# Peptides against a protein of PDB entry 8RAJ: the designs that were tried, part 5

Target 1, 54 residues: chain A of PDB entry 8RAJ
Amino acid sequence: LPAENEDPDKAVVDLHRSPPKTKDPDLTPSGIIAKVKAGDMTQETARELLLAMR

## One batch from the design tools (peptide; made by RFdiffusion4, then SolubleMPNN)

Design b2_p23_3_s3
Fold by OpenDDE base, seed 2:
Structure b2_p23_3_s3 (fold): chain B 54 residues (1-54), chain A 23 residues (1-23)
Amino acid sequence: as target 1 above (54 residues)
Amino acid sequence: DAAAAAAAARQAEAEAALEELDA
């Protein structure tokens, strides 16, 4: 049986992602909540980001 | 200071967002 090489979808978390521009709507509190509601962000990640903005 | 006011506003928005997230 050929081993299905499921290439693990390496979500390359670019650890070198430039600090998000202060104008990135994705990094506003509202943008974070919108991503969670869309299923594009976990509640845990959102919590960590929001805590860092407090 | 406009920078201090912007920081305080962002903090308040973050606090409100945490409350929404935890509800």
Scores: peptide ipSAE 0.537, ipTM 0.878, DockQ to the pose 0.759
Fold by OpenDDE base, seed 4:
Structure b2_p23_3_s3 (fold): chain B 54 residues (1-54), chain A 23 residues (1-23)
Amino acid sequence: as target 1 above (54 residues)
Amino acid sequence: DAAAAAAAARQAEAEAALEELDA
């Protein structure tokens, strides 16, 4: 029986996923919402960016 | 201070945008 070597280390949620470096210094709250509505940004990314502006 | 006022305005806009995003 091949022991499925469940490497428990695959659950390292890369917490070091650099917050999406919005290289766009012109990203306003309204611009973030517009990108979400256009489908160019996820709600999760938008939430993180807006929280960082708070 | 104008920089502090601009920061406070941006915070308020970000909060309103979070409310719109979660609606």
Scores: peptide ipSAE 0.539, ipTM 0.880, DockQ to the pose 0.717
Fold by OpenDDE base, seed 3:
Structure b2_p23_3_s3 (fold): chain B 54 residues (1-54), chain A 23 residues (1-23)
Amino acid sequence: as target 1 above (54 residues)
Amino acid sequence: DAAAAAAAARQAEAEAALEELDA
């Protein structure tokens, strides 16, 4: 019987996903809202970006 | 000045987007 030693340690969820420093100069307010609705941006990050555009 | 008008428009769009985000 081949021992499938699937090493369970390979699920290192890289918790160090650098917050997307989307200093995308082409981000519009509408583009930020669209990213939140798509789940590509957190509401908190969106709020910070929108406040910086104000 | 066109630059001032563009800045004011972006600010107004950002305010409207904040309202949508918090709804």
Scores: peptide ipSAE 0.540, ipTM 0.879, DockQ to the pose 0.752
Fold by OpenDDE base, seed 1:
Structure b2_p23_3_s3 (fold): chain B 54 residues (1-54), chain A 23 residues (1-23)
Amino acid sequence: as target 1 above (54 residues)
Amino acid sequence: DAAAAAAAARQAEAEAALEELDA
């Protein structure tokens, strides 16, 4: 199904989805920490993302 | 190599962010 219903404003990084070919600036280590501090990401999801970047 | 340097920088940033997350 064409992914026509992904709200681009909620880049919930689905770790089970192929990484988007676009460098999401929100997927920087600092951007991840900022999302956690804002309450937009869980600490666990942030840990998993950061571990994948290491 | 600029790509290798950028990858190493991102890795170091990720390590520092993990330390901040677990503090």
Scores: peptide ipSAE 0.524, ipTM 0.876, DockQ to the pose 0.654

## One batch from the design tools (peptide; made by RFdiffusion4, then SolubleMPNN)

Design b2_p24_1_s2 (from b2_p24_1, 9 letters changed)
Fold by OpenDDE base, seed 2:
Structure b2_p24_1_s2 (fold): chain B 54 residues (1-54), chain A 24 residues (1-24)
Amino acid sequence: as target 1 above (54 residues)
Amino acid sequence: EEEEEEEERRRREEEEREQEEALL
């Protein structure tokens, strides 16, 4: 029996372009703010990081 | 329902911006 061609064009075009998952979810603006609120980061360190991302 | 979800999203994005501005 001829093996029916598995169509290699199931590239699921993920039309959900997930915003580039920053490889470090902890180094997003939201992740930095969350660490400050948790007491795991100082406001000064958060300010320096946020300024370096602009 | 879609308009309410968009309004909630905009509110969260505004609250995040205000919290970022309060750290700067």
Scores: peptide ipSAE 0.161, ipTM 0.633, DockQ to the pose 0.628
Fold by OpenDDE base, seed 4:
Structure b2_p24_1_s2 (fold): chain B 54 residues (1-54), chain A 24 residues (1-24)
Amino acid sequence: as target 1 above (54 residues)
Amino acid sequence: EEEEEEEERRRREEEEREQEEALL
């Protein structure tokens, strides 16, 4: 008989609920803002992308 | 400690929103 070790004590509330891994981490609001700050993206392109996600 | 972690998370989300709004 497989002992179902249901360990009831790991309701690890994943408080590190990583924001749902958008398939493109580089196209998150945070990722877009980071690219603008790095000089890798224009403010205009960032604005268009951010508006398309709202 | 959990309250401080939630406050840091909220502050980071607010700073991100303010930076997003400055680009729009």
Scores: peptide ipSAE 0.168, ipTM 0.641, DockQ to the pose 0.626
Fold by OpenDDE base, seed 5:
Structure b2_p24_1_s2 (fold): chain B 54 residues (1-54), chain A 24 residues (1-24)
Amino acid sequence: as target 1 above (54 residues)
Amino acid sequence: EEEEEEEERRRREEEEREQEEALL
């Protein structure tokens, strides 16, 4: 059986790859403001979310 | 070019802060 030379260079888990901050773009202050401007969120719900982020 | 990009970033961050403060 030919031993498949697994290229060792494909297993460099980039430990410097910041975990994808699943900053839901919709849950950022900017994303909340954008939803209010679009009419997709009430000002009251936006206020509650922004206060919970401080 | 880098100074113009930094000025645009600061303006966006200021406008976002003013809009956040207007919702609170």
Scores: peptide ipSAE 0.169, ipTM 0.647, DockQ to the pose 0.647
Fold by OpenDDE base, seed 3:
Structure b2_p24_1_s2 (fold): chain B 54 residues (1-54), chain A 24 residues (1-24)
Amino acid sequence: as target 1 above (54 residues)
Amino acid sequence: EEEEEEEERRRREEEEREQEEALL
């Protein structure tokens, strides 16, 4: 059976644009910035990680 | 209420971008 094309109108536009479930929430731009603010990551390591994601 | 939630979201996304740019 062809997989029912989920009607694009039944995509619950999650108005909470769930950040793409990166398997590592800790490696999102927001997660990296949060670790720097908490003192759990250096600014240099954060810069290297953010540059590797672009 | 929906307009206030959208404005708060935009402000948070702008503050996050400014913080990312300050790290680069």
Scores: peptide ipSAE 0.162, ipTM 0.633, DockQ to the pose 0.635

Design b2_p24_3_s3 (from b2_p24_3, 8 letters changed)
Fold by OpenDDE base, seed 3:
Structure b2_p24_3_s3 (fold): chain B 54 residues (1-54), chain A 24 residues (1-24)
Amino acid sequence: as target 1 above (54 residues)
Amino acid sequence: EEEEEEERRRREEEERRRRELAPA
């Protein structure tokens, strides 16, 4: 099998790679807003989570 | 190197807060 020469320049582990968009529907901006509306999350906690996603 | 360690610590604290706020 040819060793795929993965260019060492493509192994720029993008240290700025945005955390993998949490596939958790509950941790989307819409899911966070839904939890606040349901009373399952505080507005302060939701604000912190939404700021950390920007 | 010091800036990279601070960025790592911030990410670990954010992940910890996310785990504390999403009880399994």
Scores: peptide ipSAE 0.116, ipTM 0.653, DockQ to the pose 0.024
Fold by OpenDDE base, seed 4:
Structure b2_p24_3_s3 (fold): chain B 54 residues (1-54), chain A 24 residues (1-24)
Amino acid sequence: as target 1 above (54 residues)
Amino acid sequence: EEEEEEERRRREEEERRRRELAPA
């Protein structure tokens, strides 16, 4: 049986892995601004989301 | 530990805001 050398160094869950940049194009700063411009989002909601991203 | 707690709190607040702002 081949001993699969599971390199113990690959179990470093990169805790600094930037949270997966929300693959939702709608939750990018540009997507939020686009939703406000379309009337699909309030300016207040957009402000809160944009502040949470800073 | 303080930096990890601050990062966790920031993530939980971001997820909460994201959930409150997503129309159900």
Scores: peptide ipSAE 0.126, ipTM 0.668, DockQ to the pose 0.024
Fold by OpenDDE base, seed 2:
Structure b2_p24_3_s3 (fold): chain B 54 residues (1-54), chain A 24 residues (1-24)
Amino acid sequence: as target 1 above (54 residues)
Amino acid sequence: EEEEEEERRRREEEERRRRELAPA
């Protein structure tokens, strides 16, 4: 019987699953600031998004 | 366990809020 050395250490559920780095360029801190500067986003919405990324 | 569940709920709420504020 092949010993399935399933390393149980790879099931370190990253409790620190960093909030999925939104690969969306529009949801980066820089993208949010750019939308506010363009008038496409309110300062309030931007503040809320930036706080949720901190 | 309670702190881990609170952190999970916080992350789910933050993800929901991001989807509501930035609909694709």
Scores: peptide ipSAE 0.122, ipTM 0.665, DockQ to the pose 0.049
Fold by OpenDDE base, seed 1:
Structure b2_p24_3_s3 (fold): chain B 54 residues (1-54), chain A 24 residues (1-24)
Amino acid sequence: as target 1 above (54 residues)
Amino acid sequence: EEEEEEERRRREEEERRRRELAPA
């Protein structure tokens, strides 16, 4: 029986582990913008958080 | 392995800073 050539191409470890989807809706880009609009977050803090998510 | 440890430390510091900047 010919050995099935296990295609070594499936070991693309997706090093693009997307930053863990924050279960906190408040920590999404949309949630951050909503908190700034509500006055619950400073524009500076929001800028730092949005830059860290990029 | 050293580059993967640096990336882990950066993610942990970023997550910590994110928790400090967004108190519940």
Scores: peptide ipSAE 0.115, ipTM 0.647, DockQ to the pose 0.049

Design b2_p24_5_s3
Fold by OpenDDE base, seed 1:
Structure b2_p24_5_s3 (fold): chain B 54 residues (1-54), chain A 24 residues (1-24)
Amino acid sequence: as target 1 above (54 residues)
Amino acid sequence: MEEERERARREAERRREEERRAFE
């Protein structure tokens, strides 16, 4: 009878699932600048967002 | 040109809010 040594270390529920960094690619400084260049965002909204990231 | 239109819109909105507060 193979004694299955159930490794007790499989019960580390990784509670440190880092919240998915929803890097909304749109909320990076580069993504904001890309949206302004595409015409999908105003320069003012981009300025406000870029200032809020400092 | 867009920023100037937005400034004018914000100024008109501020004026309407001030007028509303003066009549309440």
Scores: peptide ipSAE 0.092, ipTM 0.663, DockQ to the pose 0.030
Fold by OpenDDE base, seed 2:
Structure b2_p24_5_s3 (fold): chain B 54 residues (1-54), chain A 24 residues (1-24)
Amino acid sequence: as target 1 above (54 residues)
Amino acid sequence: MEEERERARREAERRREEERRAFE
């Protein structure tokens, strides 16, 4: 039975894959406002987050 | 709802501070 040459280079977990900068679209000023409109965030928490970005 | 509750809390706190200052 021919040994399947599993290419050893496919096991190099790309350690240089920058974690996707999921700049959580949710942490933008627009994303915060969208969460408040959806009811997923309080107006107080939104105010604190928007002040911390200033 | 939450903003009105916070306003009512701040108003009650202010009233207690004013009462404390009036008794000292």
Scores: peptide ipSAE 0.071, ipTM 0.629, DockQ to the pose 0.028
Fold by OpenDDE base, seed 4:
Structure b2_p24_5_s3 (fold): chain B 54 residues (1-54), chain A 24 residues (1-24)
Amino acid sequence: as target 1 above (54 residues)
Amino acid sequence: MEEERERARREAERRREEERRAFE
Protein backbone atom coordinates (compact mmCIF):
# COMPACT_ATOMS: atom_id res chain seq x y z
CA LEU B 1 0.00 0.00 0.00
CA PRO B 2 1.60 3.35 -0.96
CA ALA B 3 2.42 5.58 2.04
CA GLU B 4 -0.10 8.42 2.40
CA ASN B 5 1.43 11.64 1.09
CA GLU B 6 1.55 13.90 4.16
CA ASP B 7 0.55 17.26 2.67
CA PRO B 8 3.74 19.41 2.61
CA ASP B 9 1.48 22.46 3.16
CA LYS B 10 0.83 21.58 6.87
CA ALA B 11 4.36 22.77 7.72
CA VAL B 12 3.07 26.35 7.98
CA VAL B 13 4.98 27.16 11.13
CA ASP B 14 2.38 29.32 12.83
CA LEU B 15 4.51 32.49 12.93
CA HIS B 16 1.61 33.91 14.97
CA ARG B 17 2.37 31.51 17.85
CA SER B 18 2.17 34.11 20.61
CA PRO B 19 5.57 34.35 22.32
CA PRO B 20 5.45 31.95 25.28
CA LYS B 21 3.44 33.93 27.81
CA THR B 22 5.87 33.98 30.73
CA LYS B 23 4.26 31.14 32.73
CA ASP B 24 4.82 33.24 35.84
CA PRO B 25 2.34 36.19 35.72
CA ASP B 26 4.27 37.27 38.83
CA LEU B 27 7.44 37.90 36.75
CA THR B 28 5.80 40.41 34.40
CA PRO B 29 6.65 44.11 34.98
CA SER B 30 3.01 44.60 36.00
CA GLY B 31 3.10 41.55 38.33
CA ILE B 32 6.30 42.81 40.00
CA ILE B 33 4.77 46.28 40.56
CA ALA B 34 1.61 44.64 41.95
CA LYS B 35 3.69 42.56 44.44
CA VAL B 36 5.56 45.68 45.63
CA LYS B 37 2.22 47.47 46.09
CA ALA B 38 0.85 44.48 48.05
CA GLY B 39 3.98 44.38 50.27
CA ASP B 40 4.90 40.87 48.96
CA MET B 41 8.14 42.13 47.32
CA THR B 42 10.81 44.64 48.33
CA GLN B 43 11.47 47.65 46.11
CA GLU B 44 15.10 46.51 45.67
CA THR B 45 14.13 43.00 44.45
CA ALA B 46 11.62 44.61 42.09
CA ARG B 47 14.33 46.97 40.75
CA GLU B 48 16.75 44.07 40.17
CA LEU B 49 14.08 42.02 38.34
CA LEU B 50 12.97 44.99 36.20
CA LEU B 51 16.62 45.72 35.28
CA ALA B 52 17.20 42.05 34.32
CA MET B 53 14.24 42.29 31.87
CA ARG B 54 15.89 45.13 29.83
CA MET A 1 20.25 54.96 53.19
CA GLU A 2 17.42 52.35 53.41
CA GLU A 3 18.71 50.36 50.36
CA GLU A 4 22.23 50.18 51.87
CA ARG A 5 20.80 48.93 55.20
CA GLU A 6 18.75 46.28 53.35
CA ARG A 7 21.87 45.13 51.41
CA ALA A 8 23.86 44.91 54.66
CA ARG A 9 21.03 42.83 56.23
CA ARG A 10 20.89 40.46 53.20
CA GLU A 11 24.69 40.04 53.24
CA ALA A 12 24.62 39.31 57.00
CA GLU A 13 21.79 36.77 56.46
CA ARG A 14 23.68 35.02 53.60
CA ARG A 15 26.82 34.87 55.79
CA ARG A 16 24.81 33.31 58.66
CA GLU A 17 23.31 30.71 56.28
CA GLU A 18 26.78 29.87 54.85
CA GLU A 19 28.16 29.58 58.42
CA ARG A 20 25.27 27.23 59.39
CA ARG A 21 25.94 25.03 56.30
CA ALA A 22 29.68 24.91 57.13
CA PHE A 23 29.00 23.62 60.70
CA GLU A 24 26.53 20.85 59.68
Scores: peptide ipSAE 0.122, ipTM 0.699, DockQ to the pose 0.028
Fold by OpenDDE base, seed 3:
Structure b2_p24_5_s3 (fold): chain B 54 residues (1-54), chain A 24 residues (1-24)
Amino acid sequence: as target 1 above (54 residues)
Amino acid sequence: MEEERERARREAERRREEERRAFE
């Protein structure tokens, strides 16, 4: 039975990979602020993301 | 001071996730 070699490289969310050009409404400045208010994102991560979008 | 604590927390989470994947 050939074991399917699932490439272990697909599970590293490369935080250095350019912000996904995904039209994810969650990555807009408004979506980031909403995640911080919901407690789903730290204020520091939100600050870094908002600075990288400016 | 808060940035360094968050970095240390993220490194500890990465190590726990790597350990979990090495034992499954």
Scores: peptide ipSAE 0.113, ipTM 0.657, DockQ to the pose 0.017

## One batch from the design tools (peptide; made by RFdiffusion4, then SolubleMPNN)

Design b2_p25_2_s2 (from b2_p25_2, 7 letters changed)
Fold by OpenDDE base, seed 5:
Structure b2_p25_2_s2 (fold): chain B 54 residues (1-54), chain A 25 residues (1-25)
Amino acid sequence: as target 1 above (54 residues)
Amino acid sequence: MREEEERRREEEELEELEELALEVP
């Protein structure tokens, strides 16, 4: 069976997981907005992330 | 008509997210 390579770069940011201590540039406010614009993140997940960073 | 209203809503919702992103330190 071809393992569906679920792209490991889908950082499904589990909001219940302690924020990775890596300042992943993709989890900056601008990186979150860029993922939403790319269709790689839902607006709801982006709102929850941005609110949790506030 | 519908597609333009959907696009405008998505743009407004993205603007709100951009504003929220500016409030993050």
Scores: peptide ipSAE 0.536, ipTM 0.870, DockQ to the pose 0.673
Fold by OpenDDE base, seed 1:
Structure b2_p25_2_s2 (fold): chain B 54 residues (1-54), chain A 25 residues (1-25)
Amino acid sequence: as target 1 above (54 residues)
Amino acid sequence: MREEEERRREEEELEELEELALEVP
């Protein structure tokens, strides 16, 4: 089995691969902004996420 | 000069994202 070395601490939310699950605390509007400020998310990905939640 | 302009652009774009985040219910 390819080890799902999906680092569980890096939920790279690829919007092209999975719809945003609003149940992830990291995918709240505030959590998205916090990830951008931390350098853990691009502004482009954050914009796409926030627009999809609108 | 260039690094300060880049930082200011990133700050302005982050403020726009914060405004967009406030529009999400």
Scores: peptide ipSAE 0.539, ipTM 0.870, DockQ to the pose 0.651
Fold by OpenDDE base, seed 2:
Structure b2_p25_2_s2 (fold): chain B 54 residues (1-54), chain A 25 residues (1-25)
Amino acid sequence: as target 1 above (54 residues)
Amino acid sequence: MREEEERRREEEELEELEELALEVP
């Protein structure tokens, strides 16, 4: 059986989860931008997160 | 030409996101 490498590093940032606590380094404004630049987050998801933090 | 315009748009949209990220306290 090929082990499906479900890379568990799809932290699906559920936009319907409580607004990202600024304590998670990966969910800081800078961490969001870094994920977009890495291709780990869409620009649309990043925009929605940043607007929800404003 | 099309790929360069797409890359330029993605760069401009990233700059707008960086500006938006600076507005977050």
Scores: peptide ipSAE 0.538, ipTM 0.869, DockQ to the pose 0.626
Fold by OpenDDE base, seed 3:
Structure b2_p25_2_s2 (fold): chain B 54 residues (1-54), chain A 25 residues (1-25)
Amino acid sequence: as target 1 above (54 residues)
Amino acid sequence: MREEEERRREEEELEELEELALEVP
């Protein structure tokens, strides 16, 4: 079966890069919280992202 | 007991993240 579902939305958010100014709903504060609740993001990664957006 | 303490910590840490997310404009 072809590897059709590396969701490009698993872009390893390079925590050392300024959060992309993407209007990506998945990278909004609410989208980050939703990924943590889904088990798709660690709480530590989410904390670092939210702090970098503040 | 361990699994209940773990779930409670994850819930407390998630609440702190929700509060932090509200501080982001």
Scores: peptide ipSAE 0.540, ipTM 0.871, DockQ to the pose 0.600

Design b2_p25_4_s2 (from b2_p25_4, 11 letters changed)
Fold by OpenDDE base, seed 5:
Structure b2_p25_4_s2 (fold): chain B 54 residues (1-54), chain A 25 residues (1-25)
Amino acid sequence: as target 1 above (54 residues)
Amino acid sequence: EDEEILRKLEERRREEEERRRRELE
């Protein structure tokens, strides 16, 4: 039986790595720009969102 | 859809400001 010595340091790094809170891909600057290009968001709303991220 | 995105963005800004306050205490 291979005892997988899971390095205890990897488990500690994973516990303190807040799971990448699924940054709604739509709430990234790139996701907002993608929605505008798809026609799913207005250019005005996108401008306000991108200004609020600064 | 735009109103839901605005609400989620405001929630994230509030969470980030609360984290920044806790890192300065």
Scores: peptide ipSAE 0.110, ipTM 0.623, DockQ to the pose 0.000
Fold by OpenDDE base, seed 1:
Structure b2_p25_4_s2 (fold): chain B 54 residues (1-54), chain A 25 residues (1-25)
Amino acid sequence: as target 1 above (54 residues)
Amino acid sequence: EDEEILRKLEERRREEEERRRRELE
């Protein structure tokens, strides 16, 4: 059976790579407006969030 | 979901305020 030469060089999870600052797309003004349009967020919650970003 | 979004926004606001404070010191 041919040995699977899985190249071991792809598994250096750099433990010092700052966790990707997940720019949560939902925490952008555009993401908030998209949730309101989808019915996943109230207009009042969206207004409060958008005011807190200003 | 709305409570998690509020929490993450308050965290981001605190981190930005702390950064701004460290740039003025």
Scores: peptide ipSAE 0.111, ipTM 0.628, DockQ to the pose 0.000
Fold by OpenDDE base, seed 2:
Structure b2_p25_4_s2 (fold): chain B 54 residues (1-54), chain A 25 residues (1-25)
Amino acid sequence: as target 1 above (54 residues)
Amino acid sequence: EDEEILRKLEERRREEEERRRRELE
């Protein structure tokens, strides 16, 4: 009788995989720089945000 | 708009600090 190779693709849901933090795209260094270039954010606020991310 | 972004950033920092405290207990 051929052995059923049930490969259990047990997707080990890595319980240590922090759920993808919904990084608000607007609160990324790249998103902040994009808003300043669009005129939707001041250069001063952008500087404070980027310093607070360091 | 800038004040709302600052508020959301401060909230995120507080949540990350609280999470880090709970992971060390």
Scores: peptide ipSAE 0.114, ipTM 0.627, DockQ to the pose 0.000
Fold by OpenDDE base, seed 3:
Structure b2_p25_4_s2 (fold): chain B 54 residues (1-54), chain A 25 residues (1-25)
Amino acid sequence: as target 1 above (54 residues)
Amino acid sequence: EDEEILRKLEERRREEEERRRRELE
């Protein structure tokens, strides 16, 4: 079996890659901003959500 | 949709706060 020379730096980056804190893509800061731009969310709700994520 | 997102975030915040409380007891 070819020893996959896993660059030890890549394995450390993957192990420290915090699991995506949002299973819901819509609950990311980017997803919230996208919903506001689409008209699917109010700017006020989006502000409260983004403040709650800090 | 806005109310469901607010409920999910409030629930997550509450669960995190309860977890932190249990780790301090």
Scores: peptide ipSAE 0.113, ipTM 0.633, DockQ to the pose 0.000

Design b2_p25_7_s4
Fold by OpenDDE base, seed 2:
Structure b2_p25_7_s4 (fold): chain B 54 residues (1-54), chain A 25 residues (1-25)
Amino acid sequence: as target 1 above (54 residues)
Amino acid sequence: SIADLTPEEKAELAEEALRELDAMP
C-alpha cells in the first residue's frame, strides 16, 4: 500500500508559486480554514482559494 | 471523500467557509 503519508502541514499554497507538483491533498474548504486558524495561511490567500472553488 | 463531491457541493462548502473566514477577527 503506498502510504502517501504526505504531511498535510507543509503545503504552503502560494498562489504566485507554480502549483507544487506534489499532489497536495485536495485543499478542502475546511482544510483552508484550519490552515488560517493555525497561522499557516493568510486570510487573503484563503479568500482567493475559496472564491476560486465557487 | 471530498474528491467525490460535485463542483456544486464544493461551491456550497466554499461559501460556508467564506462566511466563517469573514467572522474571523
Scores: peptide ipSAE 0.547, ipTM 0.877, DockQ to the pose 0.504
Fold by OpenDDE base, seed 4:
Structure b2_p25_7_s4 (fold): chain B 54 residues (1-54), chain A 25 residues (1-25)
Amino acid sequence: as target 1 above (54 residues)
Amino acid sequence: SIADLTPEEKAELAEEALRELDAMP
């Protein structure tokens, strides 16, 4: 099975650059929190994403 | 999938995540 090296660096959804694809599993509320905890997303970007989900 | 959630369920999960985010240092 080719390990799809999903480059984790490409999963930063910039809300200002592209609308979040509803199919990105990393754009779940839990996935957003996990990215913040990992240092892969800022708290501000996470807040904006989460606010857009409600 | 998050796409299978109702808007209300998605909003509830987002609000929970916002509370967790606000508790981060």
Scores: peptide ipSAE 0.548, ipTM 0.877, DockQ to the pose 0.450
Fold by OpenDDE base, seed 1:
Structure b2_p25_7_s4 (fold): chain B 54 residues (1-54), chain A 25 residues (1-25)
Amino acid sequence: as target 1 above (54 residues)
Amino acid sequence: SIADLTPEEKAELAEEALRELDAMP
């Protein structure tokens, strides 16, 4: 089975360009926090994403 | 899977994550 190289650029959930795929494991609350801790997401973007999940 | 959570359970996890985010330097 070809490993779909999900382009790392698709991991940037731009709320303005594509609604977060609710099935993306990287868009769990814990996954968002992990990206912020890794420096892969800003705290501002993380806050906006988490607020939209309430 | 997060897709199996109720909207309420998802909101609770989001509120926990917001508290963790607000505690970050």
Scores: peptide ipSAE 0.547, ipTM 0.875, DockQ to the pose 0.429
Fold by OpenDDE base, seed 5:
Structure b2_p25_7_s4 (fold): chain B 54 residues (1-54), chain A 25 residues (1-25)
Amino acid sequence: as target 1 above (54 residues)
Amino acid sequence: SIADLTPEEKAELAEEALRELDAMP
């Protein structure tokens, strides 16, 4: 089976892409922090997301 | 649901999360 290259780009919320109109439960302040702690998000991306929510 | 939070409540939670992020190594 070809390793489906899970596009790592699907897990990274591109802030330069139109804000996902989807109620992504992962776009909660606490969910963002949880992703950073899990290694699923960079601190930089988390900061940008949180600043956009302020 | 986060969708039920006011923009102000969401902003307060974001500020708290920013403080937590700044405290990360």
Scores: peptide ipSAE 0.548, ipTM 0.877, DockQ to the pose 0.509

## One batch from the design tools (peptide; made by RFdiffusion4, then SolubleMPNN)

Design b2_p26_4_s2
Fold by OpenDDE base, seed 1:
Structure b2_p26_4_s2 (fold): chain B 54 residues (1-54), chain A 26 residues (1-26)
Amino acid sequence: as target 1 above (54 residues)
Amino acid sequence: MEEERLRELEELAEEIERRRREEEEE
């Protein structure tokens, strides 16, 4: 399986792209909350992502 | 204010994760 190159400079989740079925723990609902708690994501961005998953 | 908004996000995340789990168990 190709290693998903986590380019640390592209963790700007493009909010306008369909929510990837990514096995990326960072794009799970829990992973989004973890990023907000870490200061790596704004609450606004997290809200938009979570609402797009609903 | 920020803690209340974070709680609203946590509740929304838990709702989504629960629905995904229910859909995977059917």
Scores: peptide ipSAE 0.586, ipTM 0.890, DockQ to the pose 0.641
Fold by OpenDDE base, seed 3:
Structure b2_p26_4_s2 (fold): chain B 54 residues (1-54), chain A 26 residues (1-26)
Amino acid sequence: as target 1 above (54 residues)
Amino acid sequence: MEEERLRELEELAEEIERRRREEEEE
């Protein structure tokens, strides 16, 4: 089975899109912090995501 | 300054994860 190329553009969490109800490991609080540490997410985007989970 | 902002994000993430764990144990 071809590995579905997870389009790197789908990893852009559009904060203006309704939060995906998916247990996406990339959208866990720990996953958000990991993306910020990797340079894959801004601190501002991470803050807004975390505040939306509060 | 960047390290302080990252710490504030880590504390917020830990607070959310703790609440989710408390809700899963009830």
Scores: peptide ipSAE 0.587, ipTM 0.890, DockQ to the pose 0.656
Fold by OpenDDE base, seed 2:
Structure b2_p26_4_s2 (fold): chain B 54 residues (1-54), chain A 26 residues (1-26)
Amino acid sequence: as target 1 above (54 residues)
Amino acid sequence: MEEERLRELEELAEEIERRRREEEEE
């Protein structure tokens, strides 16, 4: 089965557009930290997302 | 400074994941 190439443009969660209640695996606390480490998310954006999950 | 801020984010992420796991086990 071809692995769906997740389009890299769909992984940028705009904080102003995505509710913090998405069951998206990319919006787990670990997924957020992974995006920061990859350079795909700013530390500021990650902080605001994590604080909204608290 | 950047490494310290990343550590604070990791600690916050771990705290949230721990609470979610505790809530799923109850």
Scores: peptide ipSAE 0.587, ipTM 0.890, DockQ to the pose 0.645
Fold by OpenDDE base, seed 4:
Structure b2_p26_4_s2 (fold): chain B 54 residues (1-54), chain A 26 residues (1-26)
Amino acid sequence: as target 1 above (54 residues)
Amino acid sequence: MEEERLRELEELAEEIERRRREEEEE
């Protein structure tokens, strides 16, 4: 079985990187909330990302 | 307190998604 080494560093949305205009489902407002609920994102980081999308 | 902050984030996310949908329908 290939161990999917999902680099845990790729899940860290670099807030200093301009939000990619990519249709990344993980960067949708709902995807951000899902990451917070999973414990993969802090509420503070999620708030900053959501406010940058407003 | 933590559940209340999560609810505020959910409401903000829903507001953004609603605006994007309204802008795509115009």
Scores: peptide ipSAE 0.587, ipTM 0.890, DockQ to the pose 0.643

